# Peptides against a protein of PDB entry 4KTY: the designs that were tried, part 237

Target 1, 266 residues: chain A of PDB entry 4KTY
Amino acid sequence: YVLNDIGVIFYGEVNDIKTRSWSYGQFEDGILDTCLYVMDRAQMDLSGRGNPIKVSRVGSAMVNAKDDEGVLVGSWDNIYAYGVPPSAWTGSVDILLEYRSSENPVRYGQCWVFAGVFNTFLRCLGIPARIVTNYFSAHDNDANLQMDIFLEEDGNVNSKLTKDSVWNYHCWNEAWMTRPDLPVGFGGWQAVDSTPQENSDGMYRCGPASVQAIKHGHVCFQFDAPFVFAEVNSDLIYITAKKDGTHVVENVDATHIGKLIVTKQI

## One batch from the design tools (peptide; made by RFdiffusion4, then SolubleMPNN)

Design b2_p30_8_s1 (from b2_p30_8, 13 letters changed)
Fold by OpenDDE base, seed 1:
Structure b2_p30_8_s1 (fold): chain B 266 residues (1-266), chain A 30 residues (1-30)
Amino acid sequence: as target 1 above (266 residues)
Amino acid sequence: PLNLEEVDEHTWVRKGPEPPPIPEEILRYE
């Protein structure tokens, strides 16, 4: 999880799982220097750079360009006119070296690109890390731990009221560390995500969230446990918005979100 | 609590019947 410089990322659909090779390249020339440069750009104190909790949280913020002119600009518009299409990247090295050279965010990334670059960052700094793929990954935007799907009386989705969404798949990272800031037993794998999805205390970042805490429903533990929990375990709540302004729950689907969660087995 | 079943240390699955399709209006694709 630290020494392997080539990996596999799962993507596609839950019923058509695909794999993509990704070169992390954490040992290639200039990569460690770039990772240190990223922490410098984040203005991270030297005293915090030895703490994997702080490093992973800073990394989750800095691998995306939002807020802080971090590494990657996300785009999902299928145009990508001013950069490289996300699908064209095959590894982290070119992205990180471009960032170091230009000192400007690199265009463009989507979830697996963010996860790939973030994985390189973590491994380069000695933090064991792996990429996780979640099929039918929920995006809860109002922190209520459910997907609220508002329907018109005719059964069509009310796009004005419906703000939550679901990715066919989403990739993030798990980083291995102790969590002295949490009760005993909640160290180990921590979910961290550099894909800009939601604001976390002022910046687009996510984690570290204890995987053990998530598995046992302890969403009160820092950081961003409610969001990660919702990504893998949200119920779909179908709500009919009546003409009189009342909302009626028509159906609940607890079988869809987080249908499959996978990481590299070998 | 998380309603997932561990297959192995690298794989978790949600057991149950095949769910109905999610409305396309809220389903995003990478």
Scores: peptide ipSAE 0.349, ipTM 0.895, DockQ to the pose 0.890
Fold by OpenDDE base, seed 3:
Structure b2_p30_8_s1 (fold): chain B 266 residues (1-266), chain A 30 residues (1-30)
Amino acid sequence: as target 1 above (266 residues)
Amino acid sequence: PLNLEEVDEHTWVRKGPEPPPIPEEILRYE
């Protein structure tokens, strides 16, 4: 999880799983320097740079350009005229070297690009890391651990009231570390995500969230455990918004979100 | 807790019958 510089990322649909190769290149010339530069841009204290908890959280924030002029600008609107289409990237090296040379965010990325670059960042700094793909990944934007789908009385979705959404797939990272800030037993794999999705205490970042804590429903443990839990375990709650302003739960679907979660076996 | 089944250390699955499709209005694509 540190030595491998080429990986495979799962994507596509749950019924049509696809893989793409990704070159992490954590040992390529200039990459370590760039990772250090990223932490410099984050104004990270030297004393914190040896702490994988702090490093992974800073990396989660800095791999995306939001808030802090970080590495990658996300784009999902099929408008890539002022950069490189996300699908054109084949690895992390060109992205990181461009960031270092230009000192400006690189355009453009989507989830697997963010995850690929973040994986390089973590591995380059000696943190074991892997990419995780979640099919039917929930995006809970109001932190209630469920997908609220509001319907009109005719059964159509009320787009005005419905704020939550579901990705056909989403990629993030898991980083291996001890968690002395948590109770015993919640070290090991930690979910971290650099794709800008939700604000976490003032910045677009996510994690580290203990995978063991999430697995056992301990969503109170820092950082961002409720959001990650919701990504993989949300129920779809269908709510009819009646004309009189009342809400009625019509159906609950607990079978869709997190249908398949995979990472590279080797 | 997570309502998922661990197949192996690299794979988790949610068991159950095929549900109705998610409304297109809330489904986002990468």
Scores: peptide ipSAE 0.349, ipTM 0.893, DockQ to the pose 0.886
Fold by OpenDDE base, seed 4:
Structure b2_p30_8_s1 (fold): chain B 266 residues (1-266), chain A 30 residues (1-30)
Amino acid sequence: as target 1 above (266 residues)
Amino acid sequence: PLNLEEVDEHTWVRKGPEPPPIPEEILRYE
């Protein structure tokens, strides 16, 4: 989880799992320097740079360009005229070196690109890290631990009534660390996500959230446990929006989200 | 705007572009 410089990222559909090779390149010339530069750009205190909790949280913020002119600009509109299409990247090295040389955010990334670059960042700094792919990954935008799907009276989806959404797949990272700030047993793998999804205390960042805590439903644990929990375990709530403005719950599906969560075996 | 695909009559998902595939052993969360 630290020494492997080439990895595999899972993507696609739950019924058609696909894989992509990704070169992390954490040992390539200039990459460690770039990771340090990233922390410098974040104005991260030197005392915090030895703390994987702080480092991973800062990394989750800085790998995306939002808020702080971080590494990658996300784009999901299928228009990539001002940069490199997310699918064209094959590894972290070119992205990080471009960031270091230009000192400007690199265009463009999506979840696996963010996860790939973030994985390099973590591994460069000695934090064991892996990429996780969640199929049917919920994006709870209103922090209610539900994935609200609004239906018109005719049964058609009304996407205007909610900002909640489901990814066919989503990639994020897990970083290995102790969590002295949490109860005993909630160290180990921590979910961290650099794909800009939701604001977390003023910045687009996510984690570290204890995987063990999430697995046992402890959403009160820092950081961003409710959001990560919702990604993997949100109930789909089908709500009919009536013409009179009332909402009626028509169905609840507790089995759809987080249908499959996978990572590469060592 | 995000690219959305219909999974079923009631479910829409965001879908990104397809990256190139390569097989590997997986660990599934239980």
Scores: peptide ipSAE 0.067, ipTM 0.648, DockQ to the pose 0.034; fails the geometry check
Fold by OpenDDE base, seed 5:
Structure b2_p30_8_s1 (fold): chain B 266 residues (1-266), chain A 30 residues (1-30)
Amino acid sequence: as target 1 above (266 residues)
Amino acid sequence: PLNLEEVDEHTWVRKGPEPPPIPEEILRYE
């Protein structure tokens, strides 16, 4: 989880699982220096740099360009005219070195690119890390731990009312650390995510969220446990918005979200 | 708690009947 500089990332569809190679390159020249530079850009004090909780949280913010001119600009509209298409990247090294050289965010990334670069960042700093892929990954935008799908009376989705969404797959990271800020037993793997999805106390960041806490439904534990829990365990709630303004729950689907969660065997 | 089953240390699955398709309006693709 620290020594391997080449990995495999799962992607595609739950019924058509695909893998892609990713070169982390944590030992390549200039990469560690770039990771330190990232923390400098984040204005992270020296005392915090030795704390994997703070480092992983800062990393989740800084690997994306939002808020702080971090490493990667995300794009999902298939318009990549001013940079490199996300699928063209094969590893973290070129991205990180470009960031260090230009001192400007690198274009473009999607979830596996964010996860790949973040994995390099964590490993460079001595934090054991791996990439996790969640098929049918929920994006809860209002923190109610469910996917609200609003329907017109004719059964079609009301796109104006429906704000929640589901990714066919989403990649994030798990980082290994102790959690002295949590009760005993909630150390170990922590979910962290650098793909900009939701604002977390003022910044687009996510985690560290205790995997053990998530597994046992402890969504009150910092950081961002409700969001991560929703990504893997949300129910789809189909709600008909009636003409009189009332809402009626038509159906509940508890079988889709988090259909498959996989990580590479290291 | 999570309604997932651990297959092994690297794999979790949600077992159950095949669900209906997710509406395209809320399904996003990488």
Scores: peptide ipSAE 0.345, ipTM 0.894, DockQ to the pose 0.882

Design b2_p30_8_s2 (from b2_p30_8, 14 letters changed)
Fold by OpenDDE base, seed 2:
Structure b2_p30_8_s2 (fold): chain B 266 residues (1-266), chain A 30 residues (1-30)
Amino acid sequence: as target 1 above (266 residues)
Amino acid sequence: PLNWKEVNEHVWERLGPEPPPIPEEILRYE
């Protein structure tokens, strides 16, 4: 039962893949205690702390600051005056220890920072975990499992109507666990995501969603399988919004989203 | 429908021809 405390995170573009080293530091002094503190802040019942399903779901909520004053504040506006730029972090240890010391959310993170800290959290608590990078990662914000791209009659994107978006890349985690709450065969790797993207039953959290279920198109399985499925498999639907208010599907791109999904060995 | 293949246990690739670029208006960058 030995896990690596240093990893590599894939990022960049699908045609220009980059790697970043990340120190998870799950064995460093104070890190396990901080992970326990995170669960305390979440007011997690002691009986649930041995359940990787509950732990990973709580972790996905608590690694982000939304809703519950969790670990990390996300920022994507390139304005980091009140904290540390996401790119300056090299590992989880400083973030977690700062959180424990200050008892306030740490600024700032983006997807790989969230994934890095979440990976440490999971590993500290005995849950095998790895980081996954999805290139051309869809963000479906209306829960219809597709990316609706609205076009003007001239072919330009109607930004007012188009709410869905695509990340050049997105990082999340996979956690290894049994899923007695699901049918046989859907245990193993579970997608979990602490980057605040969408509300899931009242909190910005995501997963655990069975990777096997996602791979076979079973989006009805808890938790957040539709959202994760959309991240990796959404069709891009190009819709012309005509002046008369009618919508016409002009094109469907079924091969772009989730173009490449990469992970390292645990 | 799913149209990706497992290249190996750590890499999955979406099947199909190379699609046209995604409009910049919906493309977000980390």
Scores: peptide ipSAE 0.285, ipTM 0.852, DockQ to the pose 0.789
Fold by OpenDDE base, seed 4:
Structure b2_p30_8_s2 (fold): chain B 266 residues (1-266), chain A 30 residues (1-30)
Amino acid sequence: as target 1 above (266 residues)
Amino acid sequence: PLNWKEVNEHVWERLGPEPPPIPEEILRYE
């Protein structure tokens, strides 16, 4: 998880799984320096830099440009005129070196790019890390642990009422660490995500959330367990918003979100 | 290279080249 500098990222559809090679390049010249620079830009104190909990949380914030002029600017509008299209990246090295050289956020990334760069960051700092792909990944933006899909009476989605969304896939990272801040048994793999999705206590960051906690529904454990839980386990609740203002639950799909989560075992 | 499209207002689809089969070393769970 630390020594492998080339990886595979899974994407596509649950029934049409695709793979993309990604060069992490954690041992290439300037990359470790850049990772340290990232922590410097985050104003991370030296005492925290040895703590994988703090490092991964800071990394989740700093790999995206939001809030803190971090590494990558996300773009999902198919307009990449001021940078590199997300699909053009083949690894983390060029991104990180550009960031270090320019001292400005690099354009552009999407989830697999964020995950790739974040994976490099974690591995550079000695944190075992892997990329995880979640097919049918929910984005719960109202923190109710479910995907509320509001429908018009004709069955069409009410876009005004429906705020939650679903990605056919989403990539994030799992980082291996002990969690002395959690009860025994909730160390190990921790979900961390640098793709800017939701504000977490003032910053666009996510995790570390104990994978074991998530698997057992312990959403009370820091950090961002509810959000990560929702990503992989939200029920899709189809609600008809009637003209009279009443809401009627039409259907509940409890098996769609997080239908497949894929990562390398080694 | 990856492409993306909006399947609907709330579902986003990312597409790319055809992949090889999933390696045995892959962990999968629901």
Scores: peptide ipSAE 0.042, ipTM 0.554, DockQ to the pose 0.033
Fold by OpenDDE base, seed 1:
Structure b2_p30_8_s2 (fold): chain B 266 residues (1-266), chain A 30 residues (1-30)
Amino acid sequence: as target 1 above (266 residues)
Amino acid sequence: PLNWKEVNEHVWERLGPEPPPIPEEILRYE
């Protein structure tokens, strides 16, 4: 008798860590078939399906609905009309089976839902995977590896000068694989993210980015290492925008972003 | 520079003093 794989996802605030149970259901009927269907919808060549680098990258694109009619539609507006609120999901099975049955994106997800479904996808396809939670997770929108905070001369924040933002928490995945495309030592855990945040070479996807590379500040390695690095290590740059159009750096906070990163052993 | 401390294989903590609050204008909530 095979039991469903039930995990725990960390969320909440850095000072008030919470846990959420999530049923991955990787052994339930129809789930593996659905994961194969997802790769079919991605038009992934059979030759690539044995490569965890390609599979995880395709998965990061296909678990979100953007670009390719993938699995989940993200929503953060707290309305969630015409679907299920992200908080109502308790596991991956219902989402994946709905996707397989309807052949349309499922509404709605947020980061932990994306991460939960993506974790099931990876595990079903034989890729060791776990969910990672990053507290104070930066979203670098302009690819400058810093979180820009613009201030008016009176000290008030001008939110119109940047699209950079910080999540109280964000969840993504780490997938275990060798990286023959990278130098020796940068295999192992790879960050992959299916929550649609930034465009990566034409699609809303992220990774695989070597965790070892990120931990050592190597942002030159594919894929999306600069973005993942920024999520966990961006400096907050407080910039005063003067009336004459000049910008002055007033302060730098190098200790806020990525305040806590939590995962569980696979 | 990377300012993380490994608490254990599952937890990394950013080193440094408690920073001031992030401005609400750029802080998003799940």
Scores: peptide ipSAE 0.299, ipTM 0.858, DockQ to the pose 0.711
Fold by OpenDDE base, seed 3:
Formats: C-alpha cells, structure tokens, sequence
Structure b2_p30_8_s2 (fold): chain B 266 residues (1-266), chain A 30 residues (1-30)
C-alpha cells in the first residue's frame, strides 16, 4: 500500500463494474518535492508533517482547489475548455508536476482523479493508502445521517425541498495510521476524501474518520465520521410534502446506499 | 443498525431485498 506505483480504480455502475488503471508515480522525480510543496502551501508547521492525522486531513483539503488554491479544480458540467477533461488523466504525475510548475490549481478532476492524486500524496509521504469505491454513495448535506427525499402528492420529487443527493459511485481514500486521539481499537484504516463535497469546520475536507468506528456505528469520533457514515449507510426517507404543509413519511429504503464498497485486492 | 455483509476484506455488500430505483432527480453521475 506504499510501494505499488500503479493501481486500479473501480467505477461505473453497481451492475456493470468497471476498472481504470491509474499510475500513482510516488517515486517519480519531482513528486516528493511537490508533496512537500503542497504542505508548504498549506502552511503546515514542520512538527505536524510527521503526524499522519494532520497530514491526511491537510491533504484532504489541499488536493482540491477550494479554499486554499489546492491541486485540483473539480468539474462535472462536461465543459472542460480551460483544461484537461477528467477522463483524459492516466495518473497523478502530470497533475502534480503541473501544479508545482504553474503554482496554480490544475483543471480538471472528478472523484477518481482526486482519489488518485490523494493516494499518491499519501503514499509519497509514507502513509499506507488505498482507494475505495462506494456504489450509490449518499451526499448528506444537512448532517442528519439520512437522505430526505421530498415528494409532491403526485409522487414526483420536490426538487426545492430535496437537498440531499446520491452519486452512482464515489471514490475516496483510506489511510493506515494509529489514532492516539481516539479510544483503543479505532486505529487502522481511516477514511479521507479530497473531493469537495461538504464544509468541515470551515474548509472543504473530510477525515480522517475511523473505518472501525464507521463499521460499528460510532459517529461521535473526529473527524467527519457522521458524513462518512451517511455516505455508506444512509436510509432513503421518502417524505410526501402535502399541500397543507405537513410532511408524511411514505417509505424507507435501508438497502440502497452503499450497495457495494470495493477496494483493490493486493 | 448496519446491514452489511463482508464478502472479503475488500468487498462489502448491503443486505436486503431489491429496492426500487432511486429517483433520477437526486441521482448524480460521475
């Protein structure tokens, strides 16, 4: 999880799983220097650079361009006139070297590009890391651990009231570390995500969230455990918004979100 | 409670009946 410089990323649909090759290139010339430069841009103290908790959290913020002029600009509008289409990237090296050379965010990325670059960053700094793909990944934007789907009386979705959304798939990273800031047993794999989704205490970042905590429903531990838990375990709550303003729960789907979670086998 | 099945150390599956399709209005695509 540190030495492999070529990987496979899972994507597509849950019923039609696809794989994409990705070159991490953590040992290529200039990549380590670029990772150090990223931490310089984040204004990390030297003492913090040896702490995988701080490094992974800063990395989750800095791999995206939001807030801090980080590495990648996300785009999902299928208009990529001012950069490279996300699907054209084959690895992390060109992205990181362009960032270092231009000192400006690189265009453009989507989730697997963010995850690929973040994986390089983590591995380059000696943090064991892997990419995780979640099919039917929930985006909870009101921090209630569920997907609230508001329906009109005719059964159509009320888009004005419905704020939560679901990705057909989403990629993020898991980083291996001890968690002395948490109770015993919650070290190991930690979920971290550099794709900008939600603001976490003032910045677009996510994690590290203990995978063991998530798997056992412990969402009270830092960082961003409720959000990561919601991504993989949210119930879909179908709520009819009646004309009189009342809300009635019509149905609950507890089996759709996180239908399949996959990472590369060694 | 969680309703996952660990297939192996790399694959987790949700347990339960086949759910209805997610409305297109809330489904996003990469």
Amino acid sequence: as target 1 above (266 residues)
Amino acid sequence: PLNWKEVNEHVWERLGPEPPPIPEEILRYE
Scores: peptide ipSAE 0.281, ipTM 0.842, DockQ to the pose 0.837

Design b2_p30_8_s3 (from b2_p30_8, 16 letters changed)
Fold by OpenDDE base, seed 1:
Structure b2_p30_8_s3 (fold): chain B 266 residues (1-266), chain A 30 residues (1-30)
Amino acid sequence: as target 1 above (266 residues)
Amino acid sequence: PLNWEEVNEHVWRRKGPEPEKIPEEILKYE
């Protein structure tokens, strides 16, 4: 998980799984220097650079351009006129070298591009890392651990009452580390995500969240465990918004979100 | 290749009946 410089990213639909080759290039010239430069741009103290918890959290913030002029600008509106379409990237090297040379955010990325670049960053710094893909990945926007679906009295969806959404797939990273800041047994794989989705304590970042904690429903453990838990295990809550302003829960579906989570074996 | 041994084992999942179709209004495609 640190030595392979070429990988496979899973995407597509749960019933039509697709693969994309991605060159991480963590050993190519200038890439380590760029990763160090990223930490310099984050103004990360030297004392923290040996701590994979701090490094992965800083990386999750800095691989996206929000807040801190980090590496990648995200775009999901199919307008890529001022950069490279996300689908045109085949690896991390060109992105990282462009960032280092221009000292400006690179356009554009989506989840697999963020995950690819972040995977290079982690591996380059000696942190074992892999990319995971979650199909039917929830985006809980109001931090209630639910995917709220509002219906009008006629049964039509009212998309104005919630910002919650579901991705057909979403890619993020898992990084291997000890977690001395958590109870015993919650080290190992930690979910980290550089795709800018929600603000976490003032910055668009996510993780490290203990995979073991999430697996066992311990959402109180830092960092961002509730959000990651919701991505893979939110209930769909069907709510009828009545004319009198009352909300009635009509149905709950606990099986749809996080239908499949996959990663490549090394 | 897929790590089949770890598929869907990252999290605890609440089980229920077969899921209903997710409305297109809340489903995003990348």
Scores: peptide ipSAE 0.019, ipTM 0.462, DockQ to the pose 0.332
Fold by OpenDDE base, seed 3:
Order: C-alpha cells, then structure tokens, then sequence
Structure b2_p30_8_s3 (fold): chain B 266 residues (1-266), chain A 30 residues (1-30)
C-alpha cells in the first residue's frame, strides 16, 4: 500500500462494477517535491509533517481547491472547456506536476481523480493508503446520520426540503496509522476524503475517521466520523411534509446505502 | 401513494471514466 505505483479504481453501478487503471507515480521525479509544496501551501509546520493524522487531514483539504487554492477543481456539470475532463486523467503525476508548475488549481476532477491524487500524496509521504469505492454512497448534509427524503402529500419529492443526496458510487481513501488521540483499538485504517462534500470545522475536508470506530458505531471520535458513517450506513427516511406543516415518516429503508464497499485486495 | 420514480431521482450518478475489464480480485468490505 506504499510501494505500488499503479492501481485500480472501481466505479460504475453495484450490479455492474467497472474499473480504471490509475498511475499513482509516487516515485516519479518531482512528485515528492510537489507533495512537500502542497504542505507548504497549507502552511503546515515542519513538526506536523511527521504526524500522519495531521498530514492526512491537511491532505484531505489541500487535494481539493476549495478554501485554500489546493490541487484540484471539481466539476460535475459535463462542461470542461477550461481544463481537462475528469475522465481523461490516467494518473496523478501530470496533475501534481501541473499544480507545482502553475501554482494554480488544476481543472478538473471528480471523486476518483481526487482519490487518485490523494492516494499518491499519502503514499509519497510514506503513509499506507488505498482507494475505497462505496456504491450507493450517502451525502448527509445536516449530520443526523440519516438520509431525509421529503415528500409532498401527493408522493412527489419536495426538492426544497430534501437537502441530502445519494451517489451511485463514491471514491475516497483509507490511510493506515496509529491513533494515539483515540482509545486503544481505533488505529489502523482511517477514512479520509479529499472530494469536497461538506465543510468540516471551516474547510472542505474529511477525516481521518477510524474505520474500526465507524464499524462499531463509535461516531463521536474525531474526525468527521458521523459523516463517514452516514456515507456507508445511512437509513433512507421517507418523510411526508403535510400542508399543515407536520412531518410524517412514511417509510424507512436500511438496506439501500452502502450496498457494496470495495477496494483493491493487495 | 409515494412516487418512487421521483425518489429515485435523488440518486445522483457520477460520470465515470471509460470502463476497463476487472484485472484483479476485489476486496469486499466486511
């Protein structure tokens, strides 16, 4: 999870899994220097650069361009006239080298591009890392650990009230580290995500969240455990918004979100 | 009754890259 410079990213649908090869290139010329430059741009102190907790959290913020002029600009509108379409990237090297050269955010990325570049960043800095794909990935925007789908009395979705969303798939990273800031047993794989989804204490970043903590429902542990938990284990709550202003739960689906989570085995 | 077709529109689809054959075994989460 550190030495491999080529990987596979999974995407598509849960019933039609697809793959794409991705070149991480963590050993290519200029890549380590670029990763250090990213931390410089983040104004990360030298002492913190040896701490994988701090490094992974900073990386999750800096791989996206939001807030801090980080590496990648996301785009999901199928209009990529001012950059490279997300599907055209085949690896992290060109992206990182362009960022280092131009000193401006690179256009454009989507989740697998963010995950690919972030994976390079982590591995380049000696942090074991892998890409994870979650099918039917929830985006909880109000941190209530559920997906609230609001319906009109006629059964149609109330788009004004429905703020949460579901992705057919989403890619993020897991990084291996000890967590001395957490109770014993919650080290190991930590979920980190550089795709800009939600603001975490003032920045678009996510993690590190203990995978062990999430698996056991310990969502109180830093960082962003509730959000990551919701991505993989949210219930869909169907709520009818009555004309009188009352809300009635019509149905609950506990089986839809996080139907399949996959990563490369080795 | 609930409009389930409309509910399904809240499943957003990302525009992924061109598909490749699965070259390696996948690890399913526990």
Amino acid sequence: as target 1 above (266 residues)
Amino acid sequence: PLNWEEVNEHVWRRKGPEPEKIPEEILKYE
Scores: peptide ipSAE 0.017, ipTM 0.590, DockQ to the pose 0.033; fails the geometry check
Fold by OpenDDE base, seed 4:
Structure b2_p30_8_s3 (fold): chain B 266 residues (1-266), chain A 30 residues (1-30)
Amino acid sequence: as target 1 above (266 residues)
Amino acid sequence: PLNWEEVNEHVWRRKGPEPEKIPEEILKYE
């Protein structure tokens, strides 16, 4: 499964699941060299390069260009004049090779592009990895484990009162590793995300977060478990923002976020 | 400051119905 150099990424809507082929190309010429180069650019100690926890965390930081001139520049403004539109990419190879040759971040990516490149990075370095798609994926910006939706008194959504948002879908990665830094039973699949969403201890990175820990509500386990938990399990909190500045909770929906989480069958 | 002990008591919420048709090649979490 993890040896496949071509994969499928799920996207679209929960009621209209779509698939996109993605060429990982982890065995293509120059790709391993590029992955090593990425770790070099991260100034990663040699001793850490054998630790999948450290590698995946560094990878989550370096696949995005933020902070460290990593691989991909994200863009969501639908104006991609200075690069390649995210939808035009069909695999990781061209992106990684461009990064290696230019030594500059590649434009542009969105979640599936980040996930695709990150998957190549992980697999290339011998870490079993897969791409996961979460439909109705919450972005909790204020770390309250809620998806706050503010409403005007007339019922219209006020998007200016919060940075919380819900993606129709979001893609990230799961990497297989032991977690000796966690209690027994919380190894296995670890959520890691290279899409720059939130700052994690000074860098735009995410994970590794134990999937088992998150599944059982252990959000105190490193790394970034609260954020990943919120992505898949946030309650939607509908809050009416009154003109006087007071807030009233109108409704709570505990079933909407993370309605479907899918990956290619192993 | 977040009370982590209280937060950890927050387990997975029961999700709503899944789509009626899901390809067999898709691995579902729930």
Scores: peptide ipSAE 0.017, ipTM 0.468, DockQ to the pose 0.077
Fold by OpenDDE base, seed 2:
Structure b2_p30_8_s3 (fold): chain B 266 residues (1-266), chain A 30 residues (1-30)
Amino acid sequence: as target 1 above (266 residues)
Amino acid sequence: PLNWEEVNEHVWRRKGPEPEKIPEEILKYE
């Protein structure tokens, strides 16, 4: 997981799975220097740079441009003026080197680009890492661990109230580390995500969240376990918003979110 | 009645570009 410099990223639909090759290039000239530069831009102290918990959390913040002029600007509206369309990238090297030379965020990324660059960052710094793809990936906007779909009395969606959404797929990373800050048994793979989705204690970042903790329902463990849990295990809650302001649960669907989670097997 | 078309349009978002070969050996979370 550290030495592989070329990978495969899964995407598409659960019933039409697709793959994309990605060159991580963690050993290419200038890449390690760029990763160190990223940590410098984050003003990360030297003492923390040997701690994979801190490094992965900082990386999750800095690979996206929000908050801190990090590496990548996200765009999801199919308008990519003044940059490179997310689909045009084939690896991390050009992105990271452009960031280092320009000292400005690179345009543009989506989840697989964020995950690709983040994977390079982690591996470059000696943290075992892999990319994970979740099909029917929930985006919980209010941290209640469910997808709230609000309906008008006539059955139409109340777009004003409905803030949660579901991606056909989403890519993030898992990083291998011990978690001395958690109870025994919750080390190993940790979910980390550099795609800017939700604010986590003041910055758009996510993780590390213990995969074992999430798997066993321990969403109280730092960092961002509720959000990651929701991505893979949210129920869809259909709620009718009455004109009088009351809410009525019409239906609950526990079968759609996190329908398939995949990563490349060694 | 529930307007499924509107639900899908509003709630379900899509990403993605260029397809390639699907490898046989993958790790599934199930």
Scores: peptide ipSAE 0.063, ipTM 0.671, DockQ to the pose 0.033; fails the geometry check

